# Ledger of designs, part 116: peptides against a protein of PDB entry 3ESW

Target 1, 322 residues: chain A of PDB entry 3ESW
Amino acid sequence: NNIDFDSIAKMLLIKYKDFILSKFKKAAPVENIRFQNLVHTNQFAQGVLGQSQHLCTVYDNPSWHSIVLETLDLDLIYKNVDKEFAKDGHAEGENIYTDYLVKELLRYFKQDFFKWCNKPDCNHCGQNTSENMTPLGSQGPNGEESKFNCGTVEIYKCNRCGNITRFPRYNDPIKLLETRKGRCGEWCNLFTLILKSFGLDVRYVWNREDHVWCEYFSNFLNRWVHVDSCEQSFDQPYIYSINWNKKMSYCIAFGKDGVVDVSKRYILQNELPRDQIKEEDLKFLCQFITKRLRYSLNDDEIYQLACRDEQEQIELIRGKTQ

## One batch from the design tools (peptide; made by RFdiffusion4, then SolubleMPNN)

Design b2_p18_6_s4 (from b2_p18_6, 11 letters changed)
Fold by OpenDDE base, seed 5:
Structure b2_p18_6_s4 (fold): chain B 322 residues (1-322), chain A 18 residues (1-18)
Amino acid sequence: as target 1 above (322 residues)
Amino acid sequence: DLELLELIFKIKEYLKEK
């Protein structure tokens, strides 16, 4: 009897789908107790939970997407994307177009739209006066600044005119469309919203060692792709560990559909001690939060996301599968 | 766990090629 391996393979995948779906059912009481104990006893776990409650959902705002698309020079962006796509993209199919779009958005954002701000210009002396600015420290927001989700305001004194200039660290990405300046936090915040506004699958990556970036899910590459708006970088996860020789302990990705420890993608050398949480507890935490984020999804959506997760886990453990 | 994921991946790829 010739074993119909094709039939067996199909039946196995059906049973495997059922098995995967069973993992996304409501958490058992013991899992809820473990989760509650972990977030109440471990500060790092509480931090990850707190970040997930904001970063996983804040960018899913249709009103914000409309404002972004109305603010950007879409004609310029698509003109440049079409130009690059016309060179080689037709041979690779339509899925590569989104990679060209993300690359152009990186270019446009850094070169045409947003500005890096080490120190602000003096509000009195005008443009190109940041060299004359001395930091005096930080304070809470005033009544106007507080309207735009501002937790901290950096205060600078001009050495030339003696006037004070305030640099509010706005967390409202719509306010950042107006101010068009900041550091890695403001860059990543607004750029994450920009990518989401184009209907892309995006994660916000938090590094414990004071850096942040994005990941975009490329349908062409069929994987999560490193995206750093500050660096105009696409698919260069090695830049921090190798090029910068940065020491890092944790990189956590936050998206609408899950929370994932992506440290293995970015921490290639110079690893700092991972002593903030037990590895098993971090794995449990990320899986538990991910499960909660998917509670409203149907079985097919859950299965498709689980298949994506499996491919990513293979990549993170073995390296690129393609 | 990893070996199982790799096998499932290979099965999926095999079925896509047919």
Scores: peptide ipSAE 0.295, ipTM 0.861, DockQ to the pose 0.813
Fold by OpenDDE base, seed 2:
Structure b2_p18_6_s4 (fold): chain B 322 residues (1-322), chain A 18 residues (1-18)
Amino acid sequence: as target 1 above (322 residues)
Amino acid sequence: DLELLELIFKIKEYLKEK
């Protein structure tokens, strides 16, 4: 009896699909109880949940995407992308164009569009006066600042003119299109929206040790790619652990389709204790949130995303599949 | 789970190459 291995392989993949889909069915009562208990008893879990409720959905706003695209110099961006694609892209296929786009967006954002703000310039003295600014502390937003999802306002006094300059820490990315300045939070927030506005699959990566960046899903590379707007960095996940010698404990990626512990991609050395939650509970939490985010998807969409998740898990365990 | 995923991947790739 010649074993038809092709038929067996096909049948196995069908059964495997059914098995995968079974994991994404509505949560059982026991899973809901476990989830509720976890988020009520573990502060880190509650924090991850809270972040997911915002970060997984906030950037999926078509009105914001339109505003972004109307605000950016698309002619310049596409001119530069086309130029780089014309050099090397034809040999690699059309999927590489998006990688060139993300690289140009990184360049454009850092060089032409947005500004790093350690200290604000004095509103009275004008540009390049930040050196004269002394921090007085932080306060709550005023009535105007509160319109733009501002949690805190940093207060600075000018040593030259004595006037007070406010640096509101806006969380409204549309307001950031106007202000064109910030720190890692503002950079990552707006840049995440920018990438989303081009129809890209993007995740917001939160690091517990006060940094944030993006991941973009490259169809060319067929994986999640590190993207840091502050650093103009593409596919350099090692920069934090190696170049900065940063100590880190957790990196959590938040996207519309899931929440993923991506710590293994970025924590290459100097790992801090992962003592905020049990590893099994974190895994459960991320899976549970991911499952909820996918409840409205059809079986084929769920399966495709699950296949992507599995490939990512293989990558995270083995390292870069060269 | 990893070994299973790798086998599934190999099966998928095998079926694509045919």
Scores: peptide ipSAE 0.284, ipTM 0.860, DockQ to the pose 0.783
Fold by OpenDDE base, seed 1:
Parts: sequence; structure tokens; C-alpha cells
Structure b2_p18_6_s4 (fold): chain B 322 residues (1-322), chain A 18 residues (1-18)
Amino acid sequence: as target 1 above (322 residues)
Amino acid sequence: DLELLELIFKIKEYLKEK
């Protein structure tokens, strides 16, 4: 009896699909209890949940996408993408074009569009006066600043003219299209929206040690790719641990389809103690939130995402895709 | 189980090549 290995393989994959789909069914009462207890007792878990409630969905706004596309110099962007794409001479297909697009968006954003702001310029003295600015602290937003999801305003005094300049820390990415300045938070916030506006699959990565960046799912590379707008960096996850010698404990990725602990991608050395939550509880939390985000998806969509998740887990554990 | 995931991946790839 010639064992039909192909038939066995197909049957196994069918049963495996069913098994995977069963994990994405409505949570059992015991899982809900575990989740509720975890988020009520563990501050780190509360933080992850709170971030997920915002970061996983806020960028999926078609109105914002339109505003972004109307604001960017699309002619310049696509001209540069086409130019770089033409150099490689390889018809590597339509999927690689998107990688060139993301690389150009990184260039455009850092070089042409957005500005790093350690200190604001003096509103009275004008441009290039930030060196004269002394921080006085932070305060709450005024009535105008509050319209743009501003939680904090940094206050600076000019050493030259003595006037006060306000630096609102806006969380409204549409306001950031106007102000075009900020630190890592504003950079990552707006850049995440920009990438989403091109129809890309993007995650916001939060690092506990006060940095944030993006991941883009490259169809060409068939994996999540590190993207840092501040650094104009594409596929360089090692820059923090190796180049900066940064010590880190947690990196959590937030996307519309899930929340994932991506610490293993970025924490290559100098790992800080992971003492904020039990590893099992963090894994459970991320899976539980991911499951909730996928409740409206059909079985095929769930399975496709689960297959992608599995590949990512292999990468994160084995480090094979670097 | 990582080993299981790797096996499932290999099976999927094998069936795509056929």
C-alpha cells in the first residue's frame, strides 16, 4: 500500500486549520476571569491593554488617510521610488516596489517633511533660536491645545527676550501634519499614520525604555520589517541593542490584527530584567487581546493571520530571517 | 511548540511546490 504522503499532508493541514480556528473562538469563562484579574492586578498589563485600545485601531481612519495623502508631495515620493526601483534592473515583481516606497517615505519624512524638536524656537525671536530656550517644566493644555488631544505642554523661557514659548505634545496626528515637529512619540505617531495611508500593514512598537518605532509587513520579504522614522532606518532591528548599546526589557508591537511581544527581535544584548509581568501572563495577555481584535474576521482571514503569526514566532525564536 | 510549527511550515511549502 503506497502511503499517499500528499493526501496525509493535506488531511493534516485541514485538521491543523480546525485546531487553529478553535483557539480563536470566543474566550472561555476561565480565560475572561484570568484576563480581568491580570489587568486589574498587574500595572504593566493595564498599560499594554490601554495602549492596545488606542494604537490598534486609531490609525484605521479613512478620513485621516485622505488628509495625509493630500498633504504629502506624492509626485516627489513616487518619482523617487520609481528612480530607485529602476536602478535594480530586477523585475523582482510588484511586491519589492512597496519596500522602495517605505524607504522613500523614511527619507522624505526625515529630510523634507518633519523636524526633530529638542527645544522649540522662541516664538518671538524666530527661527534657529532653540539654543536660547530654557525649560521651565510642563503644564496642562489650554483650550486651543486641548482640541488636538494634547495631554502635556512643555514650557520654555527665552534667555534673550524673556518670553514664554509653549511646546504642546500633540497626540492628534492630523495636527502633526501642520506642526511638523516633535520627538520620537510625534515622529512615530504621524509616520505610522502615513504608512497606513498607503494601505500598508503597520504596527506601532512601544519600548518600555522610552523609545517607539514601526514595523511594516513586507510582502516581498514575507515578514515584519523594522522601520524607524527618527533614524531613517529600514530593516535594522539591531540598531538599539548593538549600535546604541541600549538596555531594554520589553518591546510590544500594536497593530489592527494583534498585539505581539517582539522583544526578541530588538533585545539582542544588554537585556534588562523582565520583572513587570510573568512571561506566561504576558503571552496570555497578547494572545487574548489579539483574539479580541480578530473576533469579526472570517475563518479564512483568521487562519491566514495565524499562519503569519506562526512564521513570526519561528523568526523570533530561531532568528532565521536576519 | 516550535518544532511543530516548523514541521507545519515544511508541509505547507512541500504542498506549494507540487
Scores: peptide ipSAE 0.307, ipTM 0.869, DockQ to the pose 0.747
Fold by OpenDDE base, seed 3:
Structure b2_p18_6_s4 (fold): chain B 322 residues (1-322), chain A 18 residues (1-18)
Amino acid sequence: as target 1 above (322 residues)
Amino acid sequence: DLELLELIFKIKEYLKEK
């Protein structure tokens, strides 16, 4: 009896698909109790849940996508993408075009569209006066600023004219299309929305040590790709740990289809203690939130996403197969 | 979990090459 290993392999993959799909069924009562206890007892878990409730869904707004696409210079963007694609891209297929698009969006956003604001210019003295600005602290938003999801306003005094300039920290990305300035939070917030507006699979990455960036799922590379709008960086996950010598403990990615601990991608050296939650509890939390986000998906969508998750987990554990 | 994922990956790749 010749053992048909091909038939055995096919049958195993069928049973494995059924097993995967079974994991994404409605949570058992014991899992719900574990989740509730974890969120009620662990502050870090509460923070991750709170962020997931906002970041996983806020950017999936068709009205905002339309406003973004109407605001950007699409003719310039596509002209530049086409120009770079024509040089090198024709041999590598259609999927690489999206990588060129993301690279151009990084260029356009940093060079042509958005501005870094360490200190604001003086509202009275005009442009290039930020050097004369002294921070006085932060306060709550006024009635106008409160219309645009503003949590805090930084206050500055001009050393030259003595006038006060307000720098509101807006969380409304549509307001950021008007103001066109901010720090890493504003940059990442608006840039995440921009990438989403082009129909891309994007995650918002939160780092506990006061930085934020994006990940884009490249169909060409068949993996999640590091994207930092502040740095005009594409596929350089090492920049924080190696180039900046930054110390980090947690990097959590938030997307419409899941929450993933991506710390292993970015924390290459100078790891800080991971003492905010047990590793098993963090893994459970991310899986539980991901399961909830996928509850309305069909079996084929669930299976495709699960296959993507498995590939990412292999990548994160093995490291980059250089 | 990792060992199982690696085996499943190898099986998938083996079946694609045929």
Scores: peptide ipSAE 0.310, ipTM 0.870, DockQ to the pose 0.802

Design b2_p18_7_s1 (from b2_p18_7, 10 letters changed)
Fold by OpenDDE base, seed 1:
Structure b2_p18_7_s1 (fold): chain B 322 residues (1-322), chain A 18 residues (1-18)
Amino acid sequence: as target 1 above (322 residues)
Amino acid sequence: SEAEMLVNKILELERLLS
């Protein structure tokens, strides 16, 4: 009896696909209860949920994408990408072009477009006066600042002229296209939107220990790639643990298609206690939110994303994220 | 891991269909 191996393989693939799809079916009542109890009883879980409700969807705005593309010097960007691609890219195929694009966007953003702001310049004295600024504290936004999703305004007094300068912490990334300054939060917020505006698959990574960055899914490398706009860093997940000797406990990635604990990619040494939530509960939470985000997708999209997720999990387990 | 097993299974099945 000649075993039709092709027929068996097809049947196995169908059954496997059905099995994967079954994991993304509507949550059972028991899972909903577990989720509700977890979010109501665990502050860390509540924080992850709250962040997911914003970060997973806010950047999927076509109007914002258009504004970004109209604001950036696209001619300069593509000229530089084409120049770098012409050196080495032809041998590696078309998929590498996007990696060159992300690298140029990192350069352009840090060198030409955006500014780090530890302290603002004095509005009266002008440029390069931040050294003369004394912090007075923080307050709520005024009527104008409140239009741009501003929760906090840092207040500074100039030691030279005595005038007050306001530094609004805007969360509206379109306002950041105008102000072109901030700290890690503003940098990551706007840069995430910039990458999304080029049609890239991007996640926002939140670190509990007061840092944020991006991940980009490289079709060339076939994996999620570390991207830090503040550092002009591409594919250097080790910079925090190794170069900075930073102590960290949690890194959570937020994207339109899922929420993923990516701590294993970035926490290579100096791990802080992971005591904010049980590991099983965090895994459940991320999977539950991911399932909800994918609820409107078709079976083929769900299957493709599930396969990509499993590849990432293998990478994270093996520590081969470098 | 379960993830490794699943990915390896998919890759194997894909090779058998190609």
Scores: peptide ipSAE 0.020, ipTM 0.540, DockQ to the pose 0.078
Fold by OpenDDE base, seed 5:
Structure b2_p18_7_s1 (fold): chain B 322 residues (1-322), chain A 18 residues (1-18)
Amino acid sequence: as target 1 above (322 residues)
Amino acid sequence: SEAEMLVNKILELERLLS
């Protein structure tokens, strides 16, 4: 009997798909109990959950996407993308074009659009007066600042005129389109929304050691790509551990379709103790949240995302030997 | 790669059948 290898392959693929889909069914009671116990007993787990409730969904706002696209100089952006795409001569189609788009958005955002704000300029003395500003501390938002999801306002006194300048730490990315300034938090927040507004698959990466950045899924590279708007950095996950010699313990990526521990991508040396949660519990937590985020997806979407997850896990295990 | 995906599928199938 001639072994019909094609028939066998089809049957195996069906069984594999069914197996994958079975993992994304409604959580068993035991998993729910484990999850509840974990988030109630472990502060780090509670923090990851809290972040996921915001970061995984907040950027999926069509109204915000429209406002972003209306605010950016799209003509300049696409002109530059087209120019760079034409130089490399790669007939690689639409997939590589998005890589050029992200690179241009990094350039545009840092060079033309947004500003780093270590200290604000004095509201009375005007531009380039930040050197005269002394921090007095932080306080809660006033009535106006509270309209824009502001949790903290940094207070500065001008050494020249004695006036107080407020630097509200806005979490509303639409307000950041107006203010055009901030630190890593504001940069990453608005830049994540910008990338999302172009229809890209984007994750917000939180580092426990007070830094944040993005990842986007490159269809050309067929992987998650490091993107740091503050650094105008594309596919340089090593910059923190190697270039900065930064010590880190956890890097967690938050996207609409999942929460992933991406620490292995970024923590290449000088690893700090990972003592905030058991590794098995963190893995469980990320998988559980990811499963919940995918409950409304169809079988094909679940399967495609699961295949992507597996490829990422292989990449993270093998390390940079690509 | 497509090859890695296939290998992983095979390994997962082996685990399922084991």
Scores: peptide ipSAE 0.017, ipTM 0.562, DockQ to the pose 0.182
Fold by OpenDDE base, seed 4:
Structure b2_p18_7_s1 (fold): chain B 322 residues (1-322), chain A 18 residues (1-18)
Amino acid sequence: as target 1 above (322 residues)
Amino acid sequence: SEAEMLVNKILELERLLS
């Protein structure tokens, strides 16, 4: 009997799709109870939920995308992308072009657009005066600073002129297009918005040990790619554990379509105790939030994303980026 | 293709379980 392999494959695909879609059905009452209990009893779970409520949706703002694209030197960016793309002998229309775009955006952002701010320059003495600045502490925002989602203002005194300089830690990425300075938080916040403004699939990665970066989904590489704007780094997930010898416990990625524990991608050595939540509860939490984020998607979108999730999980288990 | 993806997934799972 000639086994109709095509028929079997079609049947398998149908059954598999049905199985995948069944996982994304509305949460059962028991799952809702478990979720509520977890976020009310576990501070880390509360933190992940709170971050997801902001980071998963805030960057999907078309008005912000327009402002970003109007602010950036697009002519320079695309000129450089086209130059490097052509240099490597690629044909127009290849998915790899987007990887060149992200690499140029990293260059442009770090070299031409944004500045690292350990200490601010003195508002009175001008540029390159940060060495003369003494920290006095932090305070709440004033009435003007509060308009731009400012949680904290760092206060500095100039040792040369004695004047006070305020360094507000703005969380409004549109304000950051004006100020063009900050630390890892401001860098990652604005750079995440920049990548989103080009229509890219981007996640914000939060590390518990006071660092943040991005992941970009490369259609060419068919995976999530590490992107750190502070380091001008593309596809170097090892830089924290290996190059910095950083100790880390949790790395959580926040995107419009899900929340994912990506710790295995970045924590290669010097792992700190993962004692903030039970592993099963963290897995449940991320899956539950992801499920909620996908409730409005159609079956085909859900299926495609689930296939992507499975590929990522395989990658994370292997510990090798393909 | 979806079929290719499934086959690749099965092969990957087999490699991980071996």
Scores: peptide ipSAE 0.018, ipTM 0.558, DockQ to the pose 0.328
Fold by OpenDDE base, seed 3:
Structure b2_p18_7_s1 (fold): chain B 322 residues (1-322), chain A 18 residues (1-18)
Amino acid sequence: as target 1 above (322 residues)
Amino acid sequence: SEAEMLVNKILELERLLS
């Protein structure tokens, strides 16, 4: 009797799909209770939930995407991408084009578009005067600054002219297209929006130890790829743990389709205690938020995303053994 | 294909359990 392997494969696939889809059905009452208790009793869980409510959806704004694309030098960007793709990309197939695009966006953003602002220039003395600036502290936003989702304003005095310069820490990425300066928060915020504006699958990665970066889902590499705009870094998840010798406890990725603990990708050494939440509770929390984010998706979309998630989890488990 | 994806997943799980 010739085993109909195709029939068996189809049957297994159906059963597997049904199994996966069953996990994404409406949460049971017990899961809702567990979730509510966790976010009300655990500060870290509450923080993750709060971040997910903003970071998972804020960048999915078509009007912002249009503003970004109108602001960037697209002719320069695509000229450079096309040039690099024409050299080597044809051999690797069309999917590699997006990797070249992200690499060019990293270059363009750091070299041509945005500036690191450790200290602002003096508003009176002009450009390249940051060396003369003394920090006086921080205060709340004024009426104008508050229009652009500003939480804090750093205050500096010029040692040369004595004038005060304000450095508002804007969280509005559209305002950052105008100001074109900031630290890791502003860099990652605007760069996440930039990548999203090109229709890319992007996550915002929050590290508890005061750094933030992006992940891009490469169709060519078929995985999530580390992207740090501050460092002009593509696919170098080791830079923090190895190159910087940074100690870290948690890295959480926030995207439109899910929240994922990506700590295993980035914490390769110098792991700090993970004492903010039980590992099982963090896993549950991320899965529960992810399930809610996917609630409106169809069965095929849910299944494809679940397959991608599983592949990522496999990758993250293996990465510790290399 | 969906079948290839399933096979790859099985292979990957086997590698993790080995």
Scores: peptide ipSAE 0.018, ipTM 0.538, DockQ to the pose 0.349

